# Ledger of designs, part 136: peptides against a protein of PDB entry 6FRK

Target 1, 411 residues: chain A of PDB entry 6FRK
Amino acid sequence: NEEVLNAMLKEVCTALLEADVNIKLVKQLRENVKSAIDLEEMASGLNKRKMIQHAVFKELVKLVDPGVKAWTPTKGKQNVIMFVGLQGSGKTTTCSKLAYYYQRKGWKTCLICADTFRAGAFDQLKQNATKARIPFYGSYTEMDPVIIASEGVEKFKNENFEIIIVDTSGRHKQEDSLFEEMLQVANAIQPDNIVYVMDASIGQACEAQAKAFKDKVDVASVIVTKLDGHAKGGGALSAVAATKSPIIFIGTGEHIDDFEPFKTQPFISKLLGMGDIEGLIDKVNELKLDDNEALIEKLKHGQFTLRDMYEQFQNIMKMGPFSQILGMIPGFGTDFMSKGNEQESMARLKKLMTIMDSMNDQELDSTDGAKVFSKQPGRIQRVARGSGVSTRDVQELLTQYTKFAQMVKKM

## One batch from the design tools (peptide; made by RFdiffusion4, then SolubleMPNN)

Design b2_p17_7_s1 (from b2_p17_7, 9 letters changed)
Fold by OpenDDE base, seed 3:
Structure b2_p17_7_s1 (fold): chain B 411 residues (1-411), chain A 17 residues (1-17)
Amino acid sequence: as target 1 above (411 residues)
Amino acid sequence: EELLKLLRKILEELSEL
């Protein structure tokens, strides 16, 4: 039993290390799991694997919980949120994502660019803010970030903004001059929350970076970026351990809407390769797909049309980044789709939809769409000409439809 | 649940494309 436990813990520890979990945290987790598992209870014929998985899950939940309640903005108050983090962490993009998130929730939100170090920082922020219709402040001439931050905060306070986000300078490395500048800005604007933005892709460096920021600035919240693709998110545990501050949001892509509130349970499930079925359900429910009682009823009867397939393709395109959605399904690692493959898959999906846009209602609404085309091959040629594709591309679409229709008949 | 199974399978097939 102890050998089996040690073998299974070795597999879990390997998977956690491959997920960029800090080696110290993995060691501590291994010890805590060993201490939490009664070997006698494991002998009683319970599924040893499920017991170990549950113990590991419980210990990972503790590692991502700092025991501190996350700061939340107060409605009708002026909430100043200062962002800190290294250059390339996604800090400036994350400021815009957070601003857009609150704006979509009906908060009067604005952005301040207090990054005087990076040439074009203000232009980048201005571009992002303008696209999102978020009010912004910054200077092309003022070089003191304290002056810019103070003036911008005062301006937006006087205009009764509820969410005032201040982006600060980043550096490529931890430098005392960066921390001094951040302290001067923080002292001048008196932020209600200081958010550390961390890149998840830096792996084992997450702990040291997060600690360096927390030791110099009163970080109260963490945002983890680049949880799209290769970053399995183990660095998030390191950030919480080092900062003793909650993760409040995660960045899940390059788009301004690729931003979500941090949820502990889904995150740990995903980190363990268990997927995020709950988050997938939430994403499906956000699409109001359950309101399509007609589709559910068709599925129960084993009916599936080309129109039903088209509607599901539209739904998939609305769920967000394809890599993110796949990464919510158990057994689909985040690495399953490179960014190149995602764009190609989306382009292919759009191509399939464009082919279906050249189909008529008889073809789209047939319970055996493939048979409609097989009985009258002239339909394939019409659709191919109408959509500007080959007859082979139409046949490939019909082959794909036939696979889905056969699956639905087995449901 | 059936819709989720369908969407999952569409996503699986699209990932193989």
Scores: peptide ipSAE 0.128, ipTM 0.787, DockQ to the pose 0.063
Fold by OpenDDE base, seed 5:
Structure b2_p17_7_s1 (fold): chain B 411 residues (1-411), chain A 17 residues (1-17)
Amino acid sequence: as target 1 above (411 residues)
Amino acid sequence: EELLKLLRKILEELSEL
């Protein structure tokens, strides 16, 4: 029994290391799991795999919880939020995402560009802010970030803004000059919250980077970016351990809406390859799939039409990036689709929908759409001409529909 | 749960394309 436990713990430790979890944390977790598993309870014929998985899950939840309550903005007050992080961490994009998140929640939000080091930083922030209709401040002539931050914070306080986000300079390397500049900005504006933005893709470097920021400025919150990529998110555990600060949000893509409040349970579930069933349910519920009751009833009766398939493709496209949806399904790892494969998959879905837009109601609403086309081949030629595709492309669509309709009949 | 199973099946078939 101890040999079986040690073998299973070795597999879990390997998977956590491959997920960019720090080797020290993995060793501590292994010892904590061994101490938490009563070998006598394992003798009772209980599913040893489920017990170990539950013990690992419980210890990972403790590693993500710093035991500190996350800062939250106060309604009707001026809340100053300072962003800190390395260049390329997604800091500037994340400032815009957070501002947009609060704006959509009915907060009066604004952005300040205090990044004087990066050429075009203000133009990039201005472009993002203008696209999202977020008020912004910055300078093309002022080179002191302390002056820009102070003037911008004063301006927006006087205009009764509730959320005032300050973007700071980021560099490629940990430089003392950058940390001193951040400290000067923090001292001048007296932020209510300092947010460290980290890139999940930096893996084992997360601990050292997060610690370097916490040792220089009072980091109170963490935002993890690029969780849509190959990054399994294990570096986030190292950031929490080093900063002793909660993760408050995650960035899940390039779009301004690819930003969500951090949830511990879904994140650990995803890290363990169990999927994010809760986040998928939340996304499904946000889509107001009220029309899905009728679909679920049809599916219960083994009925599936080309229109039902079209509506499902619309729903998939509304859920966001296909990689994110797959990464929420148990057993689909984050690695399953590169960004290139996602755009290609979305382009394929759009092409299939464009073919169906050239179909008539008799074809779309038939319980055997493939048979309607097989009985009258002239329909394939009409649809192909109407959608600007080959007759082969229409036949491929009908083949896919037939596969789906067979799967529905087996449900 | 049935919707999630359907979406999973759709996504599995789309990933094989």
Scores: peptide ipSAE 0.010, ipTM 0.425, DockQ to the pose 0.086
Fold by OpenDDE base, seed 1:
Structure b2_p17_7_s1 (fold): chain B 411 residues (1-411), chain A 17 residues (1-17)
Amino acid sequence: as target 1 above (411 residues)
Amino acid sequence: EELLKLLRKILEELSEL
């Protein structure tokens, strides 16, 4: 029994190390799991695999929980949120995402660019803020970030803004001058929250980076960025362990809406390849598919058309990155789609839609679209010519449609 | 929801493509 436990723990530890979980945390997890598993209960014929998986899940949840309540803004108050992090961490993009998140919730939100070090930092922030219709402040001429931050905070306080986000300068390395500048800005504006932005793609470097920030600046919250299909979520555990601060949000892509509140259970489930069915439900509900009562009623009757398939492809394209959506399905690990495969899958989906754009209403609205084409092969040739594809590509689409229509009839 | 089952099945088939 101990040999079986040790073998299974070795596999889990390997997978966690492959997921960029820090080696010290993996060792601690292994010890904690061993102490939490009753070997006598494992002898009683319980599913050893499920017991170990549950113990691993519980210990990962504890590693992501710093035991500190996350800071939350107070409604009707002026909340100053200072962002800190290295250059390339996604800090500036994350400022815009957080501002947009609060704006969509009916908070009076603004952005301040106190990055004087990076040429074009203010232009980038201004572009993002303007696209999102978020008020912004910054300077093209002032070089002191303390002056810009102070003036911007004062301006937006006087205008009764509720969420005042301050973006600071990043550096390429942990430089003492960066930390001094951050401390001067923090002392001048007296932020209610300091948010450390961490890039998850730096893997094993997450611990050392997060520690260096926490040792110099009073980090109270963490945001993890670049949790798209290639970034292994293991760096998030390292950030929490080093900062002793909660993860409040995650960035899941390049779009301004690729930003969500951190949920511990779904995150650990996804990290373990268990999927995120709850997050998938939330993503489907965000599509406001209430207009699809007609589709749901058709599905209950085993009806499925080429138009219904087209509409579902549009819905999938609106849900966000295809890798992210697949990673919410149990059994599809985060590594299942490389960035190359995502672009290829999206290009393939767009190709299928382009073929359907060359179909007529009789073809699209038929409950047996494949039979309409099989009875009149000249339709395949017309659609192929109209969409600039081979007759084989149209036949492949009809084969896929037939599979889906058969699946709907069995639902 | 039946829609979620359908979307899941579409995603599964698209991943095999």
Scores: peptide ipSAE 0.128, ipTM 0.784, DockQ to the pose 0.061
Fold by OpenDDE base, seed 2:
Structure b2_p17_7_s1 (fold): chain B 411 residues (1-411), chain A 17 residues (1-17)
Amino acid sequence: as target 1 above (411 residues)
Amino acid sequence: EELLKLLRKILEELSEL
């Protein structure tokens, strides 16, 4: 039993190391899991694998919980949020994502570019802010980030902004000059929250980087970026351990909406390759699909039309990036869709919808859409011409529809 | 749960395309 436990713990430790979990944390977790597993309970015929997975899951949840409540902005107050992090961490993009997140929630939100070190930093922030319709401040002429940050914060406080996000300079390396600049900015603007932005793809370096920031500035929150595809997210555990600060959000791609509130359980489930069923349920529920009852009722009767398929494709497109949805399904690892495949999959869905937009109500609402087209082949040619596609593309759509309709009849 | 099952099946089939 101890040999089996040690073998399984070795596999789990290997998987956690391959997920960029820090070696020290993996060792500590291994010791904690060994101490939490009663070897006598393993004799009772419980699935040893499930028990070890549960113990590992429980210890990972504890590692993600710093025991500190996340800072939250106060409605009707001016909340100053300062961003810190290395260059290339996704800090500037994350400022825009966070601003957009609060703006969509009805907060009066603005952005300040206090990055004077990087040429074109203000233009990049301005471009992102303008695209999202977020008010912004910065300078092309002022070189002191303290002056820009102070003036911008004062301006937006006077204009009664509720969320004031300050983007600071990043560096490629940990430099004392960067930390001094960050401390000067923090002292001048007196932020309500300091957010450390960490790139998950830096792997084992996450702990040392996060610690270096926490030792110099009062980091109170963490945002982990580049949790798209290849980043298994184990570096997030290292950031929490080093900063003793909660992860508040994660960045899951390059789009402004590739940003979500951090949830411990889904994150650990995803880290373990268990998928995020809760996040998928939440995403489906957030769609407020009033028509879901009508669809569920049709599905229970084994009815599935081309219109029902069209509506489901619309719903999938509203759920956001297809890679994120797949990454929530157990067994669909984050590797399943490279960034190229996501845009291609969305383009494929949109192409299928465009074909269906050229169908008539009799074709869309038929419980056997394929039979309607098979009885009158001239319909395929009409739809192909109407949508600007080949007759083959329409036949491929009808083949896919037939597969879905057969799956629904088996439900 | 049924909607999630359907979405999963749709996603599975779309991923094979």
Scores: peptide ipSAE 0.020, ipTM 0.464, DockQ to the pose 0.066

Design b2_p17_7_s2 (from b2_p17_7, 9 letters changed)
Fold by OpenDDE base, seed 3:
Structure b2_p17_7_s2 (fold): chain B 411 residues (1-411), chain A 17 residues (1-17)
Amino acid sequence: as target 1 above (411 residues)
Amino acid sequence: VEELKRLKEILEFLSSL
């Protein structure tokens, strides 16, 4: 029994190390799991694997819980949020994502660029802010980040902004001058929250970076970025352990919408390769895919129309980035769509939908849409002309539909 | 569970496009 436990714990420890979980945390987890498992209870015929998985899951949940309640902005208050983090962490992009998140929730939100170190930092922030219709402040001439941050915070306080996000300089880990600048900015603007932005892809370096920031500035929140890449997110555990601060959001792509509130249970489930079934169900429910009881019933009967395919494309487009959805399903690795493939896949879906918008109800509602087009090739030419595409593009769509309809008939 | 399997198969297909 102890040998079996040790073998299973070795597999779990290997999987956690492959998920970029810090070696110290993996060792502690192994000891905690060993202490939490009664070997006598495991002898009584309970599914040893499920018990170990549950114990591991419970200990991972504790590793992402700092025991501190996350800061939340207060409605009608002027909430100042200062961002800190290394260059390349996605800090500036994350400022824009957070601003856009709060703006979409009906908060009066603005952005301040206090990054004077990086040439074009203000232009980058301005481009992102303008694209999202977020008010912004910064300077092309002022080189003191304290002055820019103070003036920008004062301006937006006077204009009754509720969420005031301050982006700071991102430098390399070893610059004491960065931490002094961050302290000077923090002292001048008196932020209600300091957010450390961390790149998940740095793996085992997450602990030492997060600690270096927490030792210098009063980090109260963590945002983890690049969880859409090869990083399985184990570095997030290291950030919580080092900062003793909750993860409040995660960045799940490059788009401004690729940003979500951190949920502990779904994150740990994903880290263990169990998927985010709850978040998938929540997203499916948010999409009112229950209105697709009719689709599920048609799929039960092996019926699948071009309209049913169009509705599925609309649903996927509403769910957001397809890589995120796939990454929520157990056994879909994050590798299934490279970031480049996702925008291209969404553009492809939109192109397919535009072709289908030129189809008539007889074509869309036929249980054998491909046969309708094969019997009357003039329909392909009509649809191609109506959608501004080649007859080949319409034939490719019909080929894809035929493959899907064949798959549905096998369900 | 069956709905999740179907959603998975739909998503697998759409990922193959």
Scores: peptide ipSAE 0.021, ipTM 0.493, DockQ to the pose 0.089; fails the geometry check
Fold by OpenDDE base, seed 1:
Structure b2_p17_7_s2 (fold): chain B 411 residues (1-411), chain A 17 residues (1-17)
Amino acid sequence: as target 1 above (411 residues)
Amino acid sequence: VEELKRLKEILEFLSSL
């Protein structure tokens, strides 16, 4: 029994190390899991695998919980949120994402660019803010970030803004000059919350970076960025352990809406390849896919047309990053994300839709669309010419449609 | 849950593309 436990724990530890979980945290988790497992209960014929998985899940949940309540803004008050982090961490993009998140919730939100070090920092923030219709402040001429931050905070306080986000300078490395500047800005504006933005893609370096920031600046919240298909969530555990501060949000892509409140249980479930069923339900509900009741009824009756497939492709394109949606479904492991970039998958869907745009209503609305094309091969040539694709591409689409229509008939 | 199963099946199909 102990040998089986040790073998399974070795596999879990390997998978966590492969997921960029810090080696110290993996060792601690291994010890905690060993102490939490009753070997006598494992002897009683309980599913040893499920018991170990549950113990691992519980210990991972503890690693992302610092035991500190996350700061939350107060409605009808002025809340100053200062962002800190390295250059390339996604800090500036995350400022815009957080501002947009609060704006969509009916908060009076604004952005301040106090990055005087990076050429074009203010232009980038202005561009992002303008696209999102978020009020912004910054300077092209003032070089002191303390002056810009102070003036911007005062302006937006006088205008009764509720959420005042201050983006600070980043550096390429941990430099004392960066920390001095951050402390001067923090002392001048007296922020209600200091948010450390961390890039998850730096892997094992997450702990050392997060610790260096926490040792110099009173970090109260963490945002983890670049949790897309290639970034392993293990760096998030390192950030919490080093900062002793809660993760409040995660950035999951490049879009302004690729930003979500951090939920411990879904995140750990996803990290373990169990999927995020809750986040999938939330995304499905946000899309108001209720208009698909008619499609749901057709599918219940084993009816599936090329038009129904086209509408499904449109819905998936509206759901955003296909990789993120797949990563929410149990059994779609990380290997499903490796088959192409999101842009390639979306380009492929758009190509299939373009082929279907060249079909007529008789072809689209047939419950046996493949048979319509098989009976009259001239239709394939017409559609191929109309969509600018090969006859092989049209045949491939019809083969895919046939497989799906057969699956729907078996439901 | 049924909607999620269907979404899963749609996504499984799309992933087979």
Scores: peptide ipSAE 0.021, ipTM 0.482, DockQ to the pose 0.107; fails the geometry check
Fold by OpenDDE base, seed 5:
Structure b2_p17_7_s2 (fold): chain B 411 residues (1-411), chain A 17 residues (1-17)
Amino acid sequence: as target 1 above (411 residues)
Amino acid sequence: VEELKRLKEILEFLSSL
């Protein structure tokens, strides 16, 4: 029994280390899980695997909880939010994402570019802000970030903005000069919240970086970026432990709307490879896939047409990046689709849809579309010519449809 | 849960393409 527990804990510890969880946290978790599991209850024939998973899950939830309530903006007040983080962390993009999030919630939101170190920082922020219709401030001539931040905050306070986001300079290395500049900006603008932006892909470096920021400025919130990549997010636990600050949001892609409030349960489920069932349900509900009661009813009857497949491809394309959707499903790791494979998969779906756009209603609405094409081979040539593809590409689509229709009949 | 299972099977299929 103890050997089985030790073997399962070894697998979990290996998976957590491969997820960039800090070695010290993994050791502590292993000890806490061993102390929380009653070996006598494990002898009673209970599902030992479920008990260990639940104990591990409970201890990971505690590691994500800093015991401090997340800062939230106050309605009708001027809330100043300062962003800090390394260059390449996604800080500037995350400022725009957070501004857009609050704007969509009906907050009067603005952006300030106090990054004077990076050439084109203001142009990048201006481009992102203009695209999202977010008011912005910055300078092409002022080189002191304290002056820019102070003037921008004063301007937007006088204009009764509710959310004032300040982007600061990011550097590639922990330099004392960067931390002094951040402290001078923080002292000048007196932010209501300081947000540390962390790249999830930096792995074991997350603790040391997060600590260096917290030791110099009063970090009160963490945002984790690039959770759409191969990063399993284990470094986020290290950032919470080092900063003693909650994760408030996560960046899940390149789009301005690839940004969501942090949820502890879905995040830990994803970290353990259990998927994000709640985030998948939320995305399904946002897509109004429930309005496709007609499709669900057809699928219940084992009926599946080429039109039903086309509508499913449209729904999948509306769900956003296919890698993110797969990463929400239990047993699909983040490794399954590199960004290159995602664009290729979306291009494949678009190609398949373009082929189906050249089909007629009789072909699309047939419960045996493959048989319609097999009985009249001239249809394949017509569709191929209409969509600008080979007859082989149409045959491959029909083969895929046939496999899918067989799967639906087995459901 | 059944809808999620169906979506999983759809996505498993699409990933096999």
Scores: peptide ipSAE 0.016, ipTM 0.456, DockQ to the pose 0.103
Fold by OpenDDE base, seed 4:
Structure b2_p17_7_s2 (fold): chain B 411 residues (1-411), chain A 17 residues (1-17)
Amino acid sequence: as target 1 above (411 residues)
Amino acid sequence: VEELKRLKEILEFLSSL
């Protein structure tokens, strides 16, 4: 039994190392799992695999819990959030994502570019902020990040902004000059939260990087980026361990909406290849798919209309990138859609919706929409002309609808 | 679980589009 346990723990340890979990944390987890497993309960015919998976899951959850409550902004207060992190960590993009996240929640949010080191940092922030309609501050002439940060924070405090995000310089290497600059900025603006942004793709370097930032500045929160790539996110555990600070958000792509509140259980489930079932449920629930009871009831009765399909396409478009949604489902790998296919798939969905926007209520609400079009081929030509597509594109949509409606009837 | 299975099947279908 101990040999079997050791073999299974070796496989789990290998998988965790392949997921970029730090070797020290993997060793500690192995010891903690061994101590948490009752070998006598394992003898009683319980599914040894499930028990080990549960023990591993429980110990991973503890590794992501720093025992410190995450900082949250106070409504009606001026909350200053300073971002720190290396160049290429996705820090500047993450500032915009966080600002947009709070703006969408009805917070008066702004961005400050205190990165004077990187040419075009302010232009990049300005471009992102302008696209998202987020107020921004920065300078093309001021070279002192302390002055820019102080002036920007003062300006936005006086304008009663609730979320004031300060992007700082990121350098390619841990240089003492970068840490001194960050400390000077932090001392000048007195941030309510310091967010360390870390790239998940740096793998085993996550611990050393996160520690070096924490040893110099009072990092209170972590954001992990590039979790849409090949990085399984094991470096996030290293960041929490090193900073003793909670992960508050994750970056899951290049779009401004590719940004999610960190959830421990879904993240660990994904890390273990169990999928993010809870995050999928939560995303589905956030979409007010409460109209899903009516849809589920229609689906139970084998009824599915073109309108029901249109509503599902709207829901999927609201869920964000399709690859992320698939990557939340157990057994769908992150590689199921290449990044190029995702924009193409969203463009295809939007094209299909545009075709359906040219349909009438009789066509949309028919329980056999394909038969309505087959009986009166002139409808296909009308819809094709109305949507600016070929009659073939409309026929392809109807073929897809028919396949789905047949699938629903088999459910 | 059934809702997730249905959602999976919807998503699988949509991925095939």
Scores: peptide ipSAE 0.017, ipTM 0.461, DockQ to the pose 0.088

